Peptides against a protein of PDB entry 8HF1. Designs and how they scored, part 187

Target 1, 320 residues: chain A of PDB entry 8HF1
Amino acid sequence: NVMLYATKPTEVMVSFPHQEQVLTVTRLISAEIEKFYVSLDLMNIGVQPIRRSKSLQCLRDPSKKSFVKQLFNDFLYQMKEYGIYAASIAIISLIVEFDIKRRQAETLSVKLMHRTALTLCEKIRHLLVQKLQDMTYDDDDDNVNTEEVIMNFSTPKVQRFLMSLKVSFADKDPKDICCLVFVERRYTCKCIYGLLLNYIQSTPELRNVLTPQFMVGRNNISPDFESVLERKWQKSAIQQFRDGNANLMICSSVLEEGIDVQACNHVFILDPVKTFNMYVQSKGRARTTEAKFVLFTADKEREKTIQQIYQYRKAHNDIA

## One batch from the design tools (peptide; made by RFdiffusion4, then SolubleMPNN)

Design b2_p22_4_s3 (from b2_p22_4, 10 letters changed)
Fold by OpenDDE base, seed 3:
Structure b2_p22_4_s3 (fold): chain B 320 residues (1-320), chain A 22 residues (1-22)
Amino acid sequence: as target 1 above (320 residues)
Amino acid sequence: MIEPLKEDEEVEEAWREEEEKR
């Protein structure tokens, strides 16, 4: 019995400062979303024709309104946690979703609700893009995707994450890289993927080194709502990562259960570790020789993170 | 003995060098 000594990964922390100053554009966007919520609460959606009364009673469908609010709340979270550059990518996902829901609307009132949400998303997109352009002297739209613009309009967490990628992978052989990036939320996977594509393209030391991909966990709500296209995309993304056609994969925390991904040499935890299971499953992917496991923490939460990881290491050693 | 979680010194050094250039 050759006990293959599973080499324990090197565990490190990257601390980042708390950003105290909220940009004027982020305050304006938040205020426009709050005004929209007031308007949304006043909207009557759903006309059930009651067969016997000449009066059309408008019923409120709280599920459809709740879903619209959830998407904007997730956007506000991404803008706060990752910055306005990441928000400029995240808003495109909301535009696509609200346009689909507008086309699928069974009633004129529901169609109008999704159209109003879409109009707000386009206004937010213009405000974000204009703010990114204010740093570039050149009127060319292509100039907003530079390394400088990405870094300056990202949160300290994202800045330290991008620096960690540059330090870890600059001028390395792409075949020697197998990297996982864990994020908490499903929608963050697409946002960070789009940010990384632009950052890698703008960073010469990474352009031919890193090939990113993303994977979104199955929605626990209903496997029937997972489009055939999303399932095909997930299978293709996993296969590209297995074949070495992609060497960096962005995953949501829901992927801890049941995706057979190869042993990786780098694992980045971009968002806080909330559970012992998350710690064990994510760390358990860093299985190669000299594997690195990197945690990101705010300076204010540093001592709490150190203590939490100490308790998780102790609990893991007591079970092993 | 379980060692406490340590900072990534390579990333901290690279960040200081980049802040000194700005």
Scores: peptide ipSAE 0.470, ipTM 0.917, DockQ to the pose 0.818
Fold by OpenDDE base, seed 1:
Structure b2_p22_4_s3 (fold): chain B 320 residues (1-320), chain A 22 residues (1-22)
Amino acid sequence: as target 1 above (320 residues)
Amino acid sequence: MIEPLKEDEEVEEAWREEEEKR
């Protein structure tokens, strides 16, 4: 009867106003990406060699135009959902990815495609960094990584998330913290990780308290395309979290069944809970006596979230 | 009885206090 002693975590919600950041810079970036898609559709990259393996054929060719569009669409999503500060970090991940693909390109046409994508990413990075610098009154300190800049250029969701970390962990002993942060998308893990590194470094009450890591779920679609570096990073990040060298882990919803993550005292769900399994699995990681389970929701979705969690609690109690 | 999901009052109070200081 081991299930009876699972102390139910305290479940709370943090609501945030739905503000679309209507910045001129975000409109310019979106227009540049749309213009790039038109040019990309006109590019002749040749006939991709159809590698004969039937079932996963469509996803196996990372040199396809569709993969380039996917990365930019994921970037646009992150810019919308997390803000322009997070976007300034997210664009670096695209630059790294397209540079790898450019170097791996077997044809001049594919190499040129990735070079054009890189040129756009550098332009986007410049536009984002310039906008972050516009709020630094001091011409001399190029440091766009202040608490104020991070907060002002983050979405209300991210602002409330950072406030929740500050309230929960300010001046605490790092050994007493075991925190999970769940996000929907793989690329969001890296983006929020980079944001948290800068935020923690700029926030004195968190600087020696929180040590973040991120875990990217295995890409079940193409484990062969996971760089040896990404696999090494994942193993190292998990080990650091197990050893207590990291006390905050950012995870995508693809926690592989069998990553034995320690009992956590805090679980944050930064993105909407889409499934009962995600609710049960994430909540089931909050196993300490004083464990907190925090859900983030837009004000417009508040009632829907309350009703959905009520149904999940009911279903979970009927199985337990 | 299943209690409804509650707001995190501590975070909302801390946020309001920060907005009043700006």
Scores: peptide ipSAE 0.468, ipTM 0.916, DockQ to the pose 0.800
Fold by OpenDDE base, seed 2:
Structure b2_p22_4_s3 (fold): chain B 320 residues (1-320), chain A 22 residues (1-22)
Amino acid sequence: as target 1 above (320 residues)
Amino acid sequence: MIEPLKEDEEVEEAWREEEEKR
């Protein structure tokens, strides 16, 4: 019995300073969203029919005020955790979602609610883009997507993540790369994907090396609300990653249900590891001989992260 | 023996070199 020593991935940590971007624009945006929540609570949208899924679960009706607040709360989270550059991409996703919901609105009151939310998103987008342009010498919108602008307007976590990609993949053969990036939230996948597209395009050492895709776990949105386009896109993204046409996949931590992702040589955990299952599942994708497993942690949480990973490694060795 | 989680020295070196250039 040759015990195939499953080559354990090299596990490393990247520490980053816990600095909140204290920008005037961030404070203005937060204040505008809070004013909007007060206005939203006063809006009369009538009694919305409870859409029961086939599973009898009371799905949150995507036309309700609570869903609008969830999207803006997720945006505020992206802005705080990833920076104002990432927020400029995240706001576009909100614009698209509110425009779809505005067009699909069954009542004038719901249509008006989504229109008001859309107008706020457009205002937020202009405030963000204007702040990104303040660092560019040329007033051209295309100049906000430089490596310098992306780095300067990203959080220390994102800066260290981008540096980790540059160090790991600069001038490498695209065929030798199979990378996973794990994030906590569904909307973070799209946001970091858009950021990476612009960063890779602006970074000569990565431009022809990395081809990113993203995948969102099925469980966060009922299959009944998942657009046919989103399902087609997810299938296409997975197929491109399997075929080697994409070599970096951004995934939400909800990979628990049944997406067979190939063995990877790099796994990045951009957000904190919250569960033993997430640790085992993500680490279990780093299966090549020289596989690297990279954790990102704030300096303040460094000791706690080291202790938590030690306990997970111990528990995993006791089960394996 | 379970080794403690180590820092990525290559990333920390590359970051210091970038900070010295700014």
Scores: peptide ipSAE 0.492, ipTM 0.922, DockQ to the pose 0.813; fails the geometry check
Fold by OpenDDE base, seed 5:
Structure b2_p22_4_s3 (fold): chain B 320 residues (1-320), chain A 22 residues (1-22)
Amino acid sequence: as target 1 above (320 residues)
Amino acid sequence: MIEPLKEDEEVEEAWREEEEKR
């Protein structure tokens, strides 16, 4: 038995300045969402009939108002963490979700609630797109998806991430690339996927080099939130990544449950490593001889990140 | 000996070069 000593991946960090994006548009959007929450709390949607399927969420909020607030809170998180460009993609996912929920509404009051949420999403989308267009001299919708617009309307974290992709993969053979990108939130996978599609299309050095896919972890809380379409998409995305038809996979930390993903040569941790298990599982995917493991950290959290990773390395060496 | 986590020098250099061009 030749114990193939898997070479330990090269572990590096990329620091980025902590910039609070104090844009007037982000303040306006946040204020509109807060006003909507006040109106939502005043909405009488009646007692929802208890569906026989004991989904834990029907137990938490029979009004379904908490789910509406969760989607907008996840949007606000993405706008803050990834920027206005990422938010313009994220809002489309909310529009799709609220349109589905509006069509599935069993009562007129619930239908009206989802319609009001949808109207707010369309207003937010317009404000975001208008702000992206303010930097483009031409009113052509395709002009908002340029490398320059993406970079200028992204947070420093996303800017450094895109630069890291360009440095790592410019003019490489697609067959030599097997990349994982870990994010914290489920909705961030779709948002960063849409951002990367546009960035790769606008960046000649990455065009035909990177083919992204995304995978959302299983929602352990309610199978009712996993559409049959999302489950089919996940299976297809995993298969495309296994077959080499996709070479970059965006995934949430919820991949703890045994998805047999191939050995990767690059692993990017876009969001902070919160647990030892996340560190071991993500690092354990970087198994090739020249594997790179990249952590993104704000400058203010740099020392804390260094100390945290030191403790995780020590704990991992004591178990191995 | 556990080495401290290091900065990605290639990315830091490439970013500095982009900032100098602006």
Scores: peptide ipSAE 0.491, ipTM 0.922, DockQ to the pose 0.817

Design b2_p22_4_s4 (from b2_p22_4, 9 letters changed)
Fold by OpenDDE base, seed 2:
Structure b2_p22_4_s4 (fold): chain B 320 residues (1-320), chain A 22 residues (1-22)
Amino acid sequence: as target 1 above (320 residues)
Amino acid sequence: PIEPLEEDKEVEKAWEEEEKKR
């Protein structure tokens, strides 16, 4: 009975042109990753013993090659979907992960595989940073984190998202803001978090207004050492968001059943809504009287998005 | 009645103003 009086959030969409940033640097990076995959397939790393981790979920690819390819495929996705600036942040996460895996390698062949992957990531990072610097007058690494550089090297989707944040939150009281940003992929949370830190710091109207955090769904956390640090980070991030020390939370999944997040006044869906459950659960976080629910869509997918949302609204009204 | 899903006019206007400055 309490659900009937919940003020429905204002639902809006933000359309963006479907333009792929076809830069020479992105083509070069893609070609270097493809060459690396050919080399990786030829690497003999031996049969790794299937360590039955007591947690059934990680069918560790006995070759460990699938994990390496997954990380680079996720990086290529971030570069395509969010742009070169986001890719420059995403590559740092790969560097950290491959360095950890290199140190944890039980065999010389596995250590060499992760070292080769790391060397490629360092090359990619250099190519990305160099391209960001080509628009700056000063060779200083700090000058690549300007509002202008972030906007110019972001995809139209990210540009419209950043504009939506600026319009929604410029010069507001940080206490009046409770914002969720939903993304599809785990690595997108970290990438968009890093992008937002730099964007907020470079944007005077947002610098003292927005404090971002990120959270990854538990089901996507491998039970490895990284999972302990990530679990600690998630607990801290959730607590900061509950305490109002953070007012923007980036999530890759609707917070699993049992993570009670406060009622939010803004919910941004940065990636396409793929399921009815995602729609209902994300919209169900926008519970304040003036709550806004914002969907991002490519112009070419606008009509399909509208029809899909109408179907979800109908289905929700039939169940409620 | 299903409420229409409309464009965010504030964001649209702000984007058009930014494009005129570039």
Scores: peptide ipSAE 0.470, ipTM 0.914, DockQ to the pose 0.841
Fold by OpenDDE base, seed 5:
Structure b2_p22_4_s4 (fold): chain B 320 residues (1-320), chain A 22 residues (1-22)
Amino acid sequence: as target 1 above (320 residues)
Amino acid sequence: PIEPLEEDKEVEKAWEEEEKKR
C-alpha cells in the first residue's frame, strides 16, 4: 500500500489594503438606489395573480418588489467589493434582467415598476461610464477598457487579483494552465468574467494565454427562472473547460453540488472562505504536483484569516 | 507541524515595483 502522498498544494495569501471607496459617484449611486427603494415601497402594484407555479419565488415575493431590491443590493455589493469598473459590467446584467421582467409583466403596474428600475439602471450605467471616461481624454467608449482604467477603477482586492494573474500566467503556454477562481455570489461570476475578458484583451502578456469561462449556480429559488440560455451556457462552459478550450473557470459554491471539474494547478479564492467545506472542496481541486492555492484577504482581516486557515488545516488533518 | 499561511512574495514584490513607478 504505497500511500500516494497527495501532493499538497502550495497555499499562499495575498493581502490588500481596506480602502473604503469614498467616491462621490458611489455615494450618489447608493443614494439614488435608496431613493428608489422609498419610491418602490410606495408603488401600488395591486394584488398579483397567484401563479399555480409551485415556484418558491412566487411565495417569497408576491409583490415582485423584493426581487427588484435583491438585484440592486447585489449590484451595490459588487460595486463595493470589486469597484466601479466591475459595477459598470454588473449593471448591464440588471438592465437585461429588468428588460426581460418588463416584457413578461402581466399588469401595467408591474410593467411600470420594472420600467422605473430599468431607467434607474440606465442612469447608473451613465454615471459609471462617465466616471471611467474622466481618466480618458478621448470620449470614445473603447478607451474605458484599457488595463489602466480597469486597474484604477477596481478595488485593491481586484487589483491584487489581476496582478496575481499577470505574475502567475504572463507568457505561459495556455495548455499548462488549469485555473479556478472561486467567488461567493452567483452574480459575481458574470461580473468578474466580463472584467477578465476586458483585462486579458488589454494585457498583451495574458492575451491568447488565458481563456476565461464562468459557471453560474443553479437558482435554487426558481428553476423556471434559469433561462434556457443560462443552462446552455453552463453546459457549454463546463465542456469548454474539460476540453481545454477554456483554462480559467470562475465559479461560486456550485462545485459543492457535484460538478466534476478536472484537477487544477491554480485555485484562487477571491472572496473570504466562510466554511470548512468550502476550504476542503476548493483546495481539493488543486491536485497537480505544482498546484497553487491563493487566498485574498483584507489587511485588517489578515490575522483572522491566518487563524481560520490554521483551524481548517488542523481539522482536515484530523479527518484524513 | 501545520505550516503558517504565508504571503505570496512574488505578487507582493510585483506590486511594490508597480507602486514605485507611480
Scores: peptide ipSAE 0.471, ipTM 0.916, DockQ to the pose 0.797
Fold by OpenDDE base, seed 3:
Structure b2_p22_4_s4 (fold): chain B 320 residues (1-320), chain A 22 residues (1-22)
Amino acid sequence: as target 1 above (320 residues)
Amino acid sequence: PIEPLEEDKEVEKAWEEEEKKR
């Protein structure tokens, strides 16, 4: 048994300051969402009289209000963790989802609820875009997608991540790059993908070097809610990454779903590693010669992260 | 011995150089 000594990746940490960007716009958006939750709780959804038809039981599901609150809570999380620029991209996903739900609404009350949520998302989008424009001194350059605007309106975590990409990949051959970026939430994959497209386009040293794609994990929700479009997109994105037409892949918990991804030379863990399994699986993708495994941590969580990774390395060496 | 998790010195240096230019 030739134990092929798998070359261990170089494991490094990138620390970032825990600065809450306390912008007035962030406080306004949070206050508007809280006001909306109060109004949403007062909305009578599903007080249809009990007519005898078995089909009306699906109209009473309190899950419809809970789902609306979940989407706005996920948006608030992304705005806090990734910044205002990322939030301006994330809000578009909510607009699309609420427009679909508005069109699929079986009742006027449910249609009105999703319409009210959509109107709030459009207001939030306007407030975010206006704030991004307020830093462009040139009245004529409506281009909110510059490297400077992206960096200034991103959290310290995202700033250090973008710097890590620039240091790692500036002026390199795109064929020599196979990069994975792991995030916790499915909505973060789309948000970081949109941010990276704009950042790469605005950064000459990364233009024509990095070609990003994203993979969204299967919702544990019924296979009927995965649009045929999302499944086609996932299959296409994986194939582009296998064929070398994309060299950076943003993933959520995709490794748990048995997706066969090639061996990579770079693995970035943007969000905290919560489990030993996530650590082993993500690190296990960094298998090339000179592979790098990069962890991002807040300064406040630095010691806890070092201790947790030490315990995971110990446990992995005891099993291997 | 299990080596401690080290900071990425290349990224740290690049960030310090950018902060000195601002």
Scores: peptide ipSAE 0.471, ipTM 0.915, DockQ to the pose 0.788
Fold by OpenDDE base, seed 1:
Structure b2_p22_4_s4 (fold): chain B 320 residues (1-320), chain A 22 residues (1-22)
Amino acid sequence: as target 1 above (320 residues)
Amino acid sequence: PIEPLEEDKEVEKAWEEEEKKR
């Protein structure tokens, strides 16, 4: 076993200004969600049948009020962290989820709860799309998917990420690219995937260069709650990435998933590195010659990020 | 020696060029 001394990847940082984009639309959306939480707390949904799934991790019954609040809190996080363009994609995932839960509801009260949540999601979607259309002359939904609209309605973090992709991959051979993008949250994978599809399609120099896929982490939620469709998608996405039919993979936390992916030449960490294990496992995927490992950080957190990475490098060298 | 974590100069330059066009 020649331990090929994996050439240490080139580690770089991309800083971005911490701008809270306080748009009127984001305030309106937050206020509507808060009003909905008050209404949700007043709803009597009755005693939910405890499905005795044998896995101890069954604490999150997806039919409970807490799960509804979690999805909206995750949406609010994505809107804040990635911008209103990303939020317009993220809200579609909530619509799909609440429609499924509405159809699967065992009681009329739970069905009504999910219907009310769905109605709010549609209202939020209209507010977001209307705001994206402010830059377009035509009311056509396809016209909001331009490079300009994506860039203008994305956070500085996402803008620098898209610029980093453009700089790194413009006019390259797709076969020479093996890229991982790590995000913290499961729902961010789908959101950033949808954003990248639209961005790549609108960016000629990335069109036919980047083919993205996403993998959503196996929730520690019982495999019974992962739709058969999500499991099929994960297997297909991984296989496409292994076969070179996809060259960019978006994934949530490395730790839980045992992602057996090939050695990559690019690894992007879009969200803060919170643990030593996340650092080692994500960096450990950048194993090709001239591999690049890119960290995104807010300017205000720059020094803290640098210090944390130096601590992780030291700890890694002490174990190796 | 721990190598310094530096800014991505290519991305920095590309961003500065884009800001000058706006």
Scores: peptide ipSAE 0.476, ipTM 0.916, DockQ to the pose 0.843

